# Peptides against a protein of PDB entry 7UQJ: the designs that were tried, part 289

Target 1, 160 residues: chain A of PDB entry 7UQJ
Amino acid sequence: PELYQNFNITPPRGVLFHGPPGTGKTLMARALAASCSSDERKITFFMRKGADILSKWVGEAERQLRLLFEEAKKHQPSIIFFDEIDGLAPVRSSKQEQIHASIVSTLLALMDGMDNRGQVIVIGATNRPDAVDPALRRPGRFDREFYFPLPDVKARFKIL

## One batch from the design tools (peptide; made by RFdiffusion4, then SolubleMPNN)

Design b2_p26_5_s4 (from b2_p26_5, 10 letters changed)
Fold by OpenDDE base, seed 2:
Structure b2_p26_5_s4 (fold): chain B 160 residues (1-160), chain C 160 residues (1-160), chain D 160 residues (1-160), chain A 26 residues (1-26)
Amino acid sequence: as target 1 above (160 residues)
Amino acid sequence: as target 1 above (160 residues)
Amino acid sequence: as target 1 above (160 residues)
Amino acid sequence: PPLDTTPLTYSNFDELKEEAEARVAA
């Protein structure tokens, strides 16, 4: 609150974690969830893979997203972690436009429909930030981006 | 515990995580804390920044360290994570010698005073391993070092 | 190498990282790869997803595994990280027996054919250790297992 | 808008943690 209040920064409704596979995006999201959990206030962590929402729920993906956001609201404070979010909201490729457009539009509406006071944080993780629909990266959605670089193989772990 | 018990390995009293900022030192420490926690045996994770111990508790830093180690012992199994440990135990720079020497000496004594059977693991993280007092890096203290390299973005992980 | 040499521990040919998704298995494997890399001796990190080997290379999966191990040997010291290894070597379910059996048998042979002095470490990661063929978990294969628990949301990070 | 490719620094993590804690506290 204070950090956002002092800077007049609307708390990001969504945070995009991007970087190569195995850079700890999912682990960071879980660590954040754990770190924000107190004994008095447990954070509910919802994890979904973008590709799973598309593949497992053909035709019901929108409903599943709505249910997920409703459940996250019921269990607030909560974090919704979308792993591989590029799989859920690929940049509109012309050939699969309608199904993807509907899912993206639903996710946009769900993120826009979160009141600023909602204790629901949405974290998207992607290995391909450029493959995420730019509409998701606008203010009030995934408006903060954190790059997760690959751990450099070059640095000398001197196990002394 | 069991991993160390079965291998007859004296659990390192201290582990130094070193490497550039953003290399996942703190994340790894948290992941280790989590990994050692079972449903039956919760690990208490204590986190302190080295600079904070020095700055917030001018003249009481030794007492705060003692209290921290006592509390870690009371809540064992526990992990004490010193982030930016180079801030707590800088290499003795001539001008601030006495205060730093006392804090370092206290930390040394606390680490030496842990019985090998103590379920308290001390993890130090630093971006500057060479800025850590060599006395802390001796056997029975931070005797294991894990480097955390900067992610060289250029390391060709050939995903063939 | 040196870590295992000093402890008189035969370096496990394979290490199984298991635990819930997003527990840092892949990050740990990368951190290990990075840690073992010196300026003089860069570790080559090969990453494969188990499901990708099965799905992308239907009928060629064995050849791809052989090529992977050959390439890892050519680029030693190297780490082969199999993410989602349960997807590559599922417990022999009766219905898909032949293809899976062949892939598993090939992986077994490749792991068994590594000289103990080989600078090739194989790391398997799974969210379902019980879904990994027990033959892979035998001595000389994935004979060491590291559990990566979820950061228990209940772990009192008392930031005192 | 330009990709705010702020590298995940520990400072950003602590800020994000504080922000998340703060948002959770809120």
Scores: peptide ipSAE 0.000, ipTM 0.304, DockQ to the pose 0.054; fails the geometry check
Fold by OpenDDE base, seed 1:
Structure b2_p26_5_s4 (fold): chain B 160 residues (1-160), chain C 160 residues (1-160), chain D 160 residues (1-160), chain A 26 residues (1-26)
Amino acid sequence: as target 1 above (160 residues)
Amino acid sequence: as target 1 above (160 residues)
Amino acid sequence: as target 1 above (160 residues)
Amino acid sequence: PPLDTTPLTYSNFDELKEEAEARVAA
């Protein structure tokens, strides 16, 4: 959409920020949100942790995801940032299969339904991209990945 | 200083943030400025683009640099962030040689004079560190360099 | 010590980074760690999440904290970064009182024992500084606090 | 809208992360 129309880019439905903890994924997402906001065109930034959606909303996580995406659509242009998205959509492991399958399926449906969502961008951040369900990493979902390397250790003593 | 006084560190006169376009250099500089500000201790953040200093201030760029450093000293603790500093201090190329030489010499003198400037930090950001005059990259100037590796450039276009 | 001796600082035993999530606290801590490493003087950066120490090490959290501080001492100069330190040392609440009291007491003792630890800096990051046990916020512990405000939206507009 | 500069009111953020990290570590 127009965040991307101003840049003539086909908006990714989702962008995965991955890299070691504290590489600034969350900061960069906030930064992108602010940078894409103008005085004329304010971008609404929604932040959720993957874990929070699972734990706070036991049994309502699907509804909360739906509400989040509806609110993001209502306040478009908007960014939905999922911090620790591996906590929301872990790779299917046996013990949590049913609850996670429903949440992942809901998130997939919500991301696949983004064509009708207008100017909403989804950013996922994770320290473990391989712990994110591969279904989320497909084209039309988190189809774009940013590696946040550790800012080289050598460089930084020179600031303190 | 108090960022460094709270840390009693001899502040680097300058820090060069370098790396491919958009890697968050400008953002990191702002985040550093914001992070170094507390409710009790606000850091004043001055931002200039190298190209803007040359283009807006044709014939006054030296004066504007002096004013910027004076204002930063007046509002210390402060950060001066030069975005696109390669635009301000390009490696000497033939056609712009005289004007650039004077601006570079002024910036060098201003950075060398930082010992008398108190709690002012200079951050330069560039996409082309090799396009920055080597005189700026010497000890007591931009003596500290941070490489901002690409979060894969391909991915950034996909977010903008 | 020498990280601070090179800078003639009384080293804070601990620094608390606080502010809204995604303000770059963790990034800044990594930034500081990396900044405190030179080619000649590598700073070892140890990162732990508060929650991980409680959850992974149920019954061993005290031992893990001791090992962490010993390893940090062995690899000095070093930074120990506790991300989400409010998860490690929550304000004393009734139900978790005994386990948390022992972990907090261990962390307090470890921080108080830092005089004998050489060149080790502790950085805690939290989104909720008021949720951190006040005993950790005393002089000689996390006695220095950095507020990470949201990067002011107004400031970003002036960059684009 | 500007960056939501509303202080992210973290409710039980840490508890939720602890639970999630515990779930991911399990």
Scores: peptide ipSAE 0.013, ipTM 0.287, DockQ to the pose 0.086; fails the geometry check
Fold by OpenDDE base, seed 3:
Structure b2_p26_5_s4 (fold): chain B 160 residues (1-160), chain C 160 residues (1-160), chain D 160 residues (1-160), chain A 26 residues (1-26)
Amino acid sequence: as target 1 above (160 residues)
Amino acid sequence: as target 1 above (160 residues)
Amino acid sequence: as target 1 above (160 residues)
Amino acid sequence: PPLDTTPLTYSNFDELKEEAEARVAA
C-alpha cells in the first residue's frame, strides 16, 4: 500500500509485468525495489521464479509461499517478485495440474489476504500473459498489467 | 510531477541517469514508463537523443523541444527521455556553443515552466555527467541523478 | 568480430553475465543486441534457457545447440544468449551428469569452433557463476565475466 | 538446497559482490 500509495497508482496488490523475454521486467522490478528504498526506508526485495516454485518446492510450495509472504510482511516495505510466473502454469499433466491448482490457490489466498495497509507489493513477470492463470489477473491480485515492449530497436541502441 | 509526487520523493522535474554506456539507462527509462503505465493509466513515453536535437533539429531545435513538452503535457502522465543528453553539449565550436546555449536555455525554461502538478517527468541519460551543463543539474531540473554503475568496470570491458 | 572490433576490445567469444537475479543480465544482453543493431546492420538475437536445453532438448540437445550456432552464424552479426546457463549444470544425478557433460562438451566445442572472425557473440547469464562449469569460463569461451550489481539504492530511488 | 530466501537487501548485494569478485579473482 504505502509502497504503491507513493506511486499515485491506486496501489495494486499485484503487478503483472509482461512482454517479450529480456525486455527488463526483472530489472524493472528490482529497480522499483531499490527506487522505493531510501536510506531511511529500505525496501526488501524477494525474488522467486515460477519454475522454482513448482520444481524446488515440490510438496512444500504452499508452505514456502506462505513463508515468503510472511517474511515480506515482516520486512515491509517489500516487493515479492515472481519471475516467470507463467512457469506456475501446469505442464499438461493431471498430477501437475492438481499441484499447480494448489500452488495457484495458495498464491491467490496470500494475495487476497494482503492487508491493503501492508507495504508488500507482488510483482509477477511473464513472457506469456495468456499463460498466467486468469484467477491471478483479477482485481486485488495481479490487477495491474505492464507491457514491456521490446525497447524499440532505437531504444535499445541508447542503453548501450 | 504526479508521477514523481507519487514516489514520496520531492518530485524531481528531471532525473539524470548517468553512468557508462550500456548500463541500462535508456532501458530503465523505458521500463519506468512501462511500469508506471497500467491498462487504466498509460504513460506516454517520448524519446529524443541529444545528438538528434542538435543534428536533426538544426534551426528548429527550440521549437521541437517546445512541441515535445507540449505533447508530453497533452499526453500526461508522460516521460520525456533525453538519451545522450550530453550530446546537447557543444562540440568545441563557438557557433555550436551559441546554438547549444540556446537549446539548453530552452530546455531549462521548459523544465522550469513545468507546473508541479503536471504528470510529466523528464529523464536525461548521459555517459558523461560532467559534460551535462551544470545549469541542467540544478534543483527543479535534473536535480535527481542516478548513477548506473557499470556492471563492474571489468564487467563492461568484456562485452564491448 | 566487427561488432566488437568497433569497441576496441578483443572480441570475446563468450561473455558471462552474472549477478543477483533481476539485475538486468537478460536485459543487457538484449540491449546489447539492439544497440549493436543499426538500421543498416541488424543483429539477430537468439535466446535459449539453460534449463530448456536440458529439459526440452532431451536427446537432441547437442543437435539443437549445433543448429543454434549454425543459425547464428548464418544470421551474423548475431548474439546467442543463454539465460540461466547454470541450469545446464546437472541436478545431482549420475545419469544427468553424463547428459550434462555431453551438452557442456558440445557447447565448449561450439564455442571453441567459433572463428574469431565470425560476428557471433555468446552471452551466458547466471545467478550462480560458481554453478557454471569452470570449463565454460576458460579463455576462448565465457572468458569475459560481468557482474551485474544491484543498481545502487540511490540510483533506483530517483527512477521512481 | 534451501531456496536462497535471503532477502536481496542491498547489504547482501555488497557481500554477494565481494563474493563474486573474490570468485572472479580466484
Scores: peptide ipSAE 0.008, ipTM 0.204, DockQ to the pose 0.038; fails the geometry check

Design b2_p26_5_s4 (from b2_p26_5, 10 letters changed)
Fold by OpenDDE base, seed 5:
Parts: C-alpha cells; structure tokens; sequence
Structure b2_p26_5_s4 (fold): chain B 160 residues (1-160), chain C 160 residues (1-160), chain D 160 residues (1-160), chain A 26 residues (1-26)
C-alpha cells in the first residue's frame, strides 16, 4: 500500500513474481510486506503455499481462500503472498480435476472482488508462469509480473 | 567454495535453511551459488524440490539422488539445493512409509559420502526444521542451520 | 529496471534497504540486480560502500560519485548499490565535516538528476536509517525504504 | 559441528553480512 502511495501509483491488485526457483521471489514478497509497513501503518502479511492449499485444505480450499481474503481485509493494509501459485492455480486443462477448477475459480472471484477489499495486495510467486492459469494473469488480477532471473554469473561477480 | 576460502572456514557439507515460508531461503541459496562463482570458478547450482523428488521420481528417487550427487561432483565446484527438504526427509515416525525411509537413508549416505564428493555443498531449505529427520541435522550432514526470520513489522517501513 | 518495465511502473530513483547488519540487504540488492537482468537485457550492477567512498576516495569522493553515476548511465540499465550508505550520507549535524556535507550534496544532486540518467536504479543499504540524511529519503531520491529484519538468531545460521 | 547460534545483532551483522557476501562472492 504505502509503496504505491509514496509513488502516487495505484497499487496493483495482484503481482506475479516468477523466475527460476530460488531467485528470491518469496524473500522479495516478504521484504515487500516488510516494506509496505510503517510505524504508522503496519501491513499484515499472509502467506500460503499453493501446494499446501491443495493438499492440506482438500475440500476446504475455497473456504480457506475466502477466509484468507477476509482476514486480509480485516487486518488491512495487508499482503497476501501465494508461494508456488502454479500449484494452486495450474493452467486450466481439459484434464484438470474439478477441485482445481473450483479453487482457481474462487481465486479469480476473490481477485476480481479486490476493490471491495481495501488495501490488500496479492503477490503470487511461481517458478512456472506458463503453468499459471492465464485468467489469473489478466488486468485486475495478477496484472503485474516480476521476473526474478537467476543471479547471472556476471551479477555474481558484482556480488563479489 | 570461495566464500569459505575467503573466511578460512571449512565449507559445511550441508547447510539447513529454515524459517517461515518466503523469508528468502531459496533466494539466499541461489545468491550464494551465484556469489560462490567467479570468472575463474563457476559453481554449478543443482536445485531439487523435496516434494518433486517424492512425486516425480517415485521408485527412482534414490537413484536420482545418487545421480544428482554424482553430477554435482562431476561439475564441481557445485551447490545442491534441496528446496522443501522436509518433503523429502520428514521426521522418522513409526508410520513413516518405507519409501520415505529409503530416500532419507540414501540422502544420509550421500551426505556422509561428501568427503569423496570434493567441492560440493548441500543446502536444504525448509519451513519446518522440526519436520526434518534429526539424522540429517547431525555433524557431517546439515550441521549448520540458518533461520530466515520473518521480516519484522519494522522491516516493513524499510522496504517501502 | 526490468521489474519496473514488466509492471509498467516507473522505477524508483532510489530504494533504501535498511535493517540490522547481516539481514541480507546487500544480497537482496545483488539478487535484484541479477533479477533485473534478462538474457535480452543485462543490468550492470555497481556496488560501493559508503565508508569506502569516504576512506578510499578522500578528496575525490564527489568526482567518484559523478563518475559512478555516469558509468551507470553509460551501462544502463544499471543498479548502483551503496552499501553502508549511512557512512556516506550521515544525518546533517552542526558538527558534520564540510567534506561529508559536500559528498551528501553531490549525492542529492545526482539523485535529483536521475531523470537525465535513464534506466539507473540506486539502492542504498544501511543498518541505521535514522543516520541517513533525511534529504536523501525524500521523493525522487530514496523515496522507497525496505527494512531487512534481523534474521532471528537461527536465521543467521542460514546465511553463514 | 554444532549450529552456530550467534544472534544477529546490529554489532555483528556487518561481519555476518560481509561473511554472507563473501559467501555470495565465493
């Protein structure tokens, strides 16, 4: 929230962090959460893993997503970080289980409903942006994408 | 490798990265891999997810671990990064499936065999250090542990 | 740079990374530099320590800052990372040596001139944000601040 | 070896950062 206030930019509803695994997507998201807080404006950071939502919340994943977004709204300003969002919202395939389709549909609806959620930013992280449902990558959802490259060998030398 | 030379410290055979999800464990491991590479000494970074080893390599996980460690040795200096290592090596329970026990046993043996592997560092990342088999946390294995804290709420203003 | 292009956001001129020492500010800055580089668009990462600018460049610090910013412009897209920027830009005190005031004044002017510098991002890292001249923390300069919390005692062990 | 449990303090963090940076550098 404050990031975007300080820059006079409208906060994106959703930001997709993508790049090879271990390029710091999750760290950056936490760092951002930990940035968007002031002494005056504490940001609540909610984090979930996509695979954990599928595996731990089987049959309740939609409800848990709803609760997460309501809790984020209640504790606004908030960041919801979905790590491994490609595990939660894989590309809709003809072979996609109805459960995955329902979860993706719920997430889409929750992202579209962000106007009513106040100062909540959603960050999705993935190693496979092409494995994320394109519907989540549309305007009003994860409409901003950040690539986390491998620290290049030359970026390495500058880390020296 | 170079790091440990610069500090005159023996490189740990294994380093456990733990802390809340999204604290940058995987980023740090890649940044370490990136940084441990010079123009003179490129480090090969191997990355695997614990859950992927179980799910994708069912019945071959032990062989794939062996191949990974041999490939890392062949391309030394190397870093092997196991993301979500708690998915690979859950705490030994009386209910632990024989498959998980075999994979953990293989990883233990591979870690113990690191003296013969030259300049290979193993980094394990987990959100649940207590869910990692204590045998992996012993000297000569993941005998160094690094906790990635949540960026504190006061860390909030500093990233804005 | 790429981050901000991909998001259709104007890159901040300056980002302040602050937090306790060893929180990975420098690592994150380098990871960001590496992350802002694609195969198509390599980012040049310039790193300087604030104390090194004062100590190594005595009497030429202003010139070295100018050269650094010109080199960053020449090699754009670029990141300039000032580690320990509080050593370079301590809070203006009545006892501040004229030399420090001149360096700070030069950095202020260089930050204000960033529109003429193209795709150059400046990242300052400090352990002491309150020791950084408030003039550097104004809009158009280090107008975004990132706090890196102490990795809890266990988090240190993971970076070491 | 036992885990180094050295707390990240503001006093030793620069050293640990330089250590971690040199670890990134190496």
Amino acid sequence: as target 1 above (160 residues)
Amino acid sequence: as target 1 above (160 residues)
Amino acid sequence: as target 1 above (160 residues)
Amino acid sequence: PPLDTTPLTYSNFDELKEEAEARVAA
Scores: peptide ipSAE 0.000, ipTM 0.350, DockQ to the pose 0.080; fails the geometry check

Design b2_p26_6_s1 (from b2_p26_6, 11 letters changed)
Fold by OpenDDE base, seed 5:
Structure b2_p26_6_s1 (fold): chain B 160 residues (1-160), chain C 160 residues (1-160), chain D 160 residues (1-160), chain A 26 residues (1-26)
Amino acid sequence: as target 1 above (160 residues)
Amino acid sequence: as target 1 above (160 residues)
Amino acid sequence: as target 1 above (160 residues)
Amino acid sequence: EEEEERERALKELAEERAEKRAAALE
């Protein structure tokens, strides 16, 4: 949060973390959630996995997304972290089951319905940004993208 | 590698990374692979997820595991990283389909068959260590475990 | 960056990443820098090591710090990442050579002189947060801290 | 080729997590 205020960047409704597996997307999202919360201002961190929402909530995924966004709004400031969002919102194709189209449509609507003043940030993490529905990558949704490169060998020597 | 050589610690056959989602298990595994590779000694990093081995290789998962271990041995020093290993090797139950039992048995045999002198390390990551077959958590297999705690909320507030 | 605006959190001048070696601090800083840059808005990422600034720039470390901050300001939005900042800004002691006191004082002044509207974020990484001058850990400087926990020592000893 | 193999392995890994999540939900 604070990082972007310093940059005078309009806070996105959504941020896409993308990069190879094991580049720290999920850790970063948690670290971000954690760092945005002060002793005075706790940020509520909601974490969901894309595939979990699809498979655990067969036929109710849209409702669960709505509830998640409502809960996030209720407990604002909040971060909603979708790990592996490409599993939740795959690219729209003619072969996509109607269920996936509905879920994507719901997520789009939920992101569009977020008040720009809303203290809710949505972070999506994916290993396959191109597998995420392009509609989610538009302004007002996941309009900001972060590439998590593989740790450079030099960064490795500094860490380990 | 250098870190362990410095500690004169016998490299395990297997290491279990466990902790909540988004605690950096995968990042750490990659960072470790990275730091273990010097300019003189590249470590080959093999990454597989447990469910892909089950779902992509229906009927050949055991063979793919064997090939993975052979390839890792061929390209030693190597790290085999199983992300979400609880999906690959769920706890043995009477309800476990014979397929899962065979895959687990194969993984057990592969880990047991690793020469202690082999420059192959197996890292398993899970959010549910108790969902991993206890046989895999025995000495000579995943006999080492690392808990990845959630980044402390206080530590978080300091960054963000 | 954007995450902080959404949370209406005053962006820090500085963030301290702390935790044992190999916990992903440097990787995280790079990932953050990468993620803060969009196609439309590249964030300039400056990386320096604390010890390198001291050793490579004997007698000019203060000047190099000033130049770094000026360059970061010129190329804003920017991230300045100090890896191993405990080497740059050790705890003030009566045994500290005047040179170290001057460098620390310069860094303090540079961080204090950053406009709160400045699109420059300073990330310090250390393995020894207690070795970092407490003056740097005050509000308006590295007022935010992230602990990068070791993967449980058992996991580390199991990998390497 | 190594980058493409890495990208393929990364794609494969992403699919694997998606499928593991699906399977862990059963």
Scores: peptide ipSAE 0.006, ipTM 0.329, DockQ to the pose 0.188; fails the geometry check
Fold by OpenDDE base, seed 3:
Structure b2_p26_6_s1 (fold): chain B 160 residues (1-160), chain C 160 residues (1-160), chain D 160 residues (1-160), chain A 26 residues (1-26)
Amino acid sequence: as target 1 above (160 residues)
Amino acid sequence: as target 1 above (160 residues)
Amino acid sequence: as target 1 above (160 residues)
Amino acid sequence: EEEEERERALKELAEERAEKRAAALE
């Protein structure tokens, strides 16, 4: 409260974690969920993979996304973490990816439908932010982006 | 070499990192590669996803695995990291997974074919060690396993 | 704001990241800084090594700490990250470490002097939490601690 | 037809993986 209050930071509806694979995007999302959990206030952490939603739920992906957001709302405070969101929400301009336009549109609508006062944060992780539909990266959706650089060799020397 | 020589530790051919998603398996593999890299001796880090090898290289997965191991040997000392190896090497006894038996067999053969004197370490990461073919978990393959627990909820309470 | 407001979490003045080297302490601190930064509100990230403060600033370490905290306050919202803080803030009971008592006392005073409403977070990272002066680990200082476990010691012993 | 079967097989494979992941998170 006070940190963000003091920081006057509006909580994003959505946060995009982007950077090379193995830079700790998923670990960070889990650490954030855990760190925001208290004994009195557990954060419900929902994790899904973008590619899994596309492949598991052919024709049901939109329904599964709706159910996920409803469940996250029911169990708020909650974090929805989409790993590999570039797999779920490819760029609409890609001719090969037109089949997924409905899924992307559903995700857009679900993010837009989140009340700003809702205790639901959406985190998307990708290795390819440019492969994510630009509509998802707009204000009110994934309007904050966090680059997870490869720990620079210098940062590696410091971590170890 | 010297670290293992000094500790009289026989380097494993393969190490299985297992534990819940987002426990830092990939980050650890990269950190290990970085820690073992000196200015004089850089470790070449090869990262592949099990799911990506199956999906991107349908009919070529075996060839791509061979090329990966050859490239790793060529650039030794090296680490081959398979993220989501349960995707690449499902349990052979699963009736649904018979289509992947050739890929698993190729990976087994490649791991068996690694000379004990080679400076190539294979790290497999999975959320489901029981979904990995038991043949991969035998001595001379992924004969060492490392559980990545969720950072204890208590440790998480502290982080945020 | 609302997420933390909703979590009723009092922001710590200081957070101790502890755990073995290569567990992602520095990576986490940077990612937290990045995650709290928006386009409208960039968090200023100050990174220092404890050992570097002692070695580079002999006789000036206290002044450099004061300047660092003043600069962090000037550029708030900010994060001060001390990597290897056990190098900066050794245990006072160690006979060999009496020379650094003034530096530790300065850091204590600086952490105590941070207004609870200040937009400055201090993160200390150490491999040896027991080597950190217990006075730094008290409420109002590094009153939250985060264990970055090694992937199971068995995991390191098996990889290395 | 072979591409559609390949896409179906990839979909089923990803489906099974994601069920098993969901089950491992519970």
Scores: peptide ipSAE 0.011, ipTM 0.315, DockQ to the pose 0.086; fails the geometry check
Fold by OpenDDE base, seed 2:
Structure b2_p26_6_s1 (fold): chain B 160 residues (1-160), chain C 160 residues (1-160), chain D 160 residues (1-160), chain A 26 residues (1-26)
Amino acid sequence: as target 1 above (160 residues)
Amino acid sequence: as target 1 above (160 residues)
Amino acid sequence: as target 1 above (160 residues)
Amino acid sequence: EEEEERERALKELAEERAEKRAAALE
């Protein structure tokens, strides 16, 4: 929140961190959370995994997402970090597709329902940005994308 | 490379990266892999998740671990990175405890079977070092531990 | 440990970590320090800020640098990490330039005075490698440079 | 000693925050 206010940048509703596993997506999200926290203004960092949303919240995922966004709003300024957000992707069964579609629809509605004045930033991290529902990647949702490249093997050889 | 030559430190067979989620354990492991690769000598980086070892390799986990270590030895110098190695910890069912004990026993034997001259480094990453089987933390296995602290919010405020 | 012996790389006296703020330079330095520590052999990690060297040690900075290097040598194996080493760069006042030149000259002499067999590694971190005195970037000093990329500037600019 | 105490206190605070986060995830 403070970082965005300092740059006169309207915080995006959502940011997609994409890149290979272990490229520091989660670290960067925590990094941004810490960088936006002052002694006077602590950022609340909410973390969920896309796979946990599907597997642990079976039948209650939509409600738990609503509660997460409400809690994030209550504890604003906050960051909601969805790790492995591609894990929301439908598994190939028609029943899982319907469940996924409902969860994604709920997430879309929650992101759309965030006032641009809200101090809640949503960060999605994925290894497979093309496996993320294109609807989540539309303007007003995860409309900003960050590629986390593999640290080039060549760049690190100079450390030794 | 250079840092360890200066310290006359016998490379551990295994290194445990521990610390809260998103403290950069995976990034550091990839970092070390990249740092250790030259244009003439590429490090092969093998990545496995502790949970995948238990869930995807049900009944074949021991064999897949053996194949992983053989492949790592074939492609030496190499790093085997076990992400979420605490996920090898027994889930509280007696049947899972036996499966876990077999997998851990296999991993112990594979780490013990590595020649100290082998160019295979094993890195385990965990958020819960106390949930890692103490047998894996013995000398000649994961005998070196790295705490990845949460980036102190105060330390980051001084970066801006 | 092993990976470094495998590359036959003579450890630099100094390594420059450069890249934008929050790219994990400090984290990497601490992680390397941890990586080099065993239960039998703890690495002593000394941290100083370039700006603190100029501001807190006014008139004693050279002495404090000498004491730091002596202490690091006494507690070897050790890492001296200079965070914001570009903060040693002269602020445009002629009086600050002279003070800076003396501090840099002292640091140069201390790095040159390190025996190549010394188990003291110096890591400098900067956001502005071009603001670091070129004399510090010469062979036998900070002769190895690591770019900590922003997760692609385009990626980070898309975050903001 | 003060830097080691500060590093210990930071470790303890990080562990306490990690435990509080783990407990908030249960």
Scores: peptide ipSAE 0.000, ipTM 0.267, DockQ to the pose 0.054

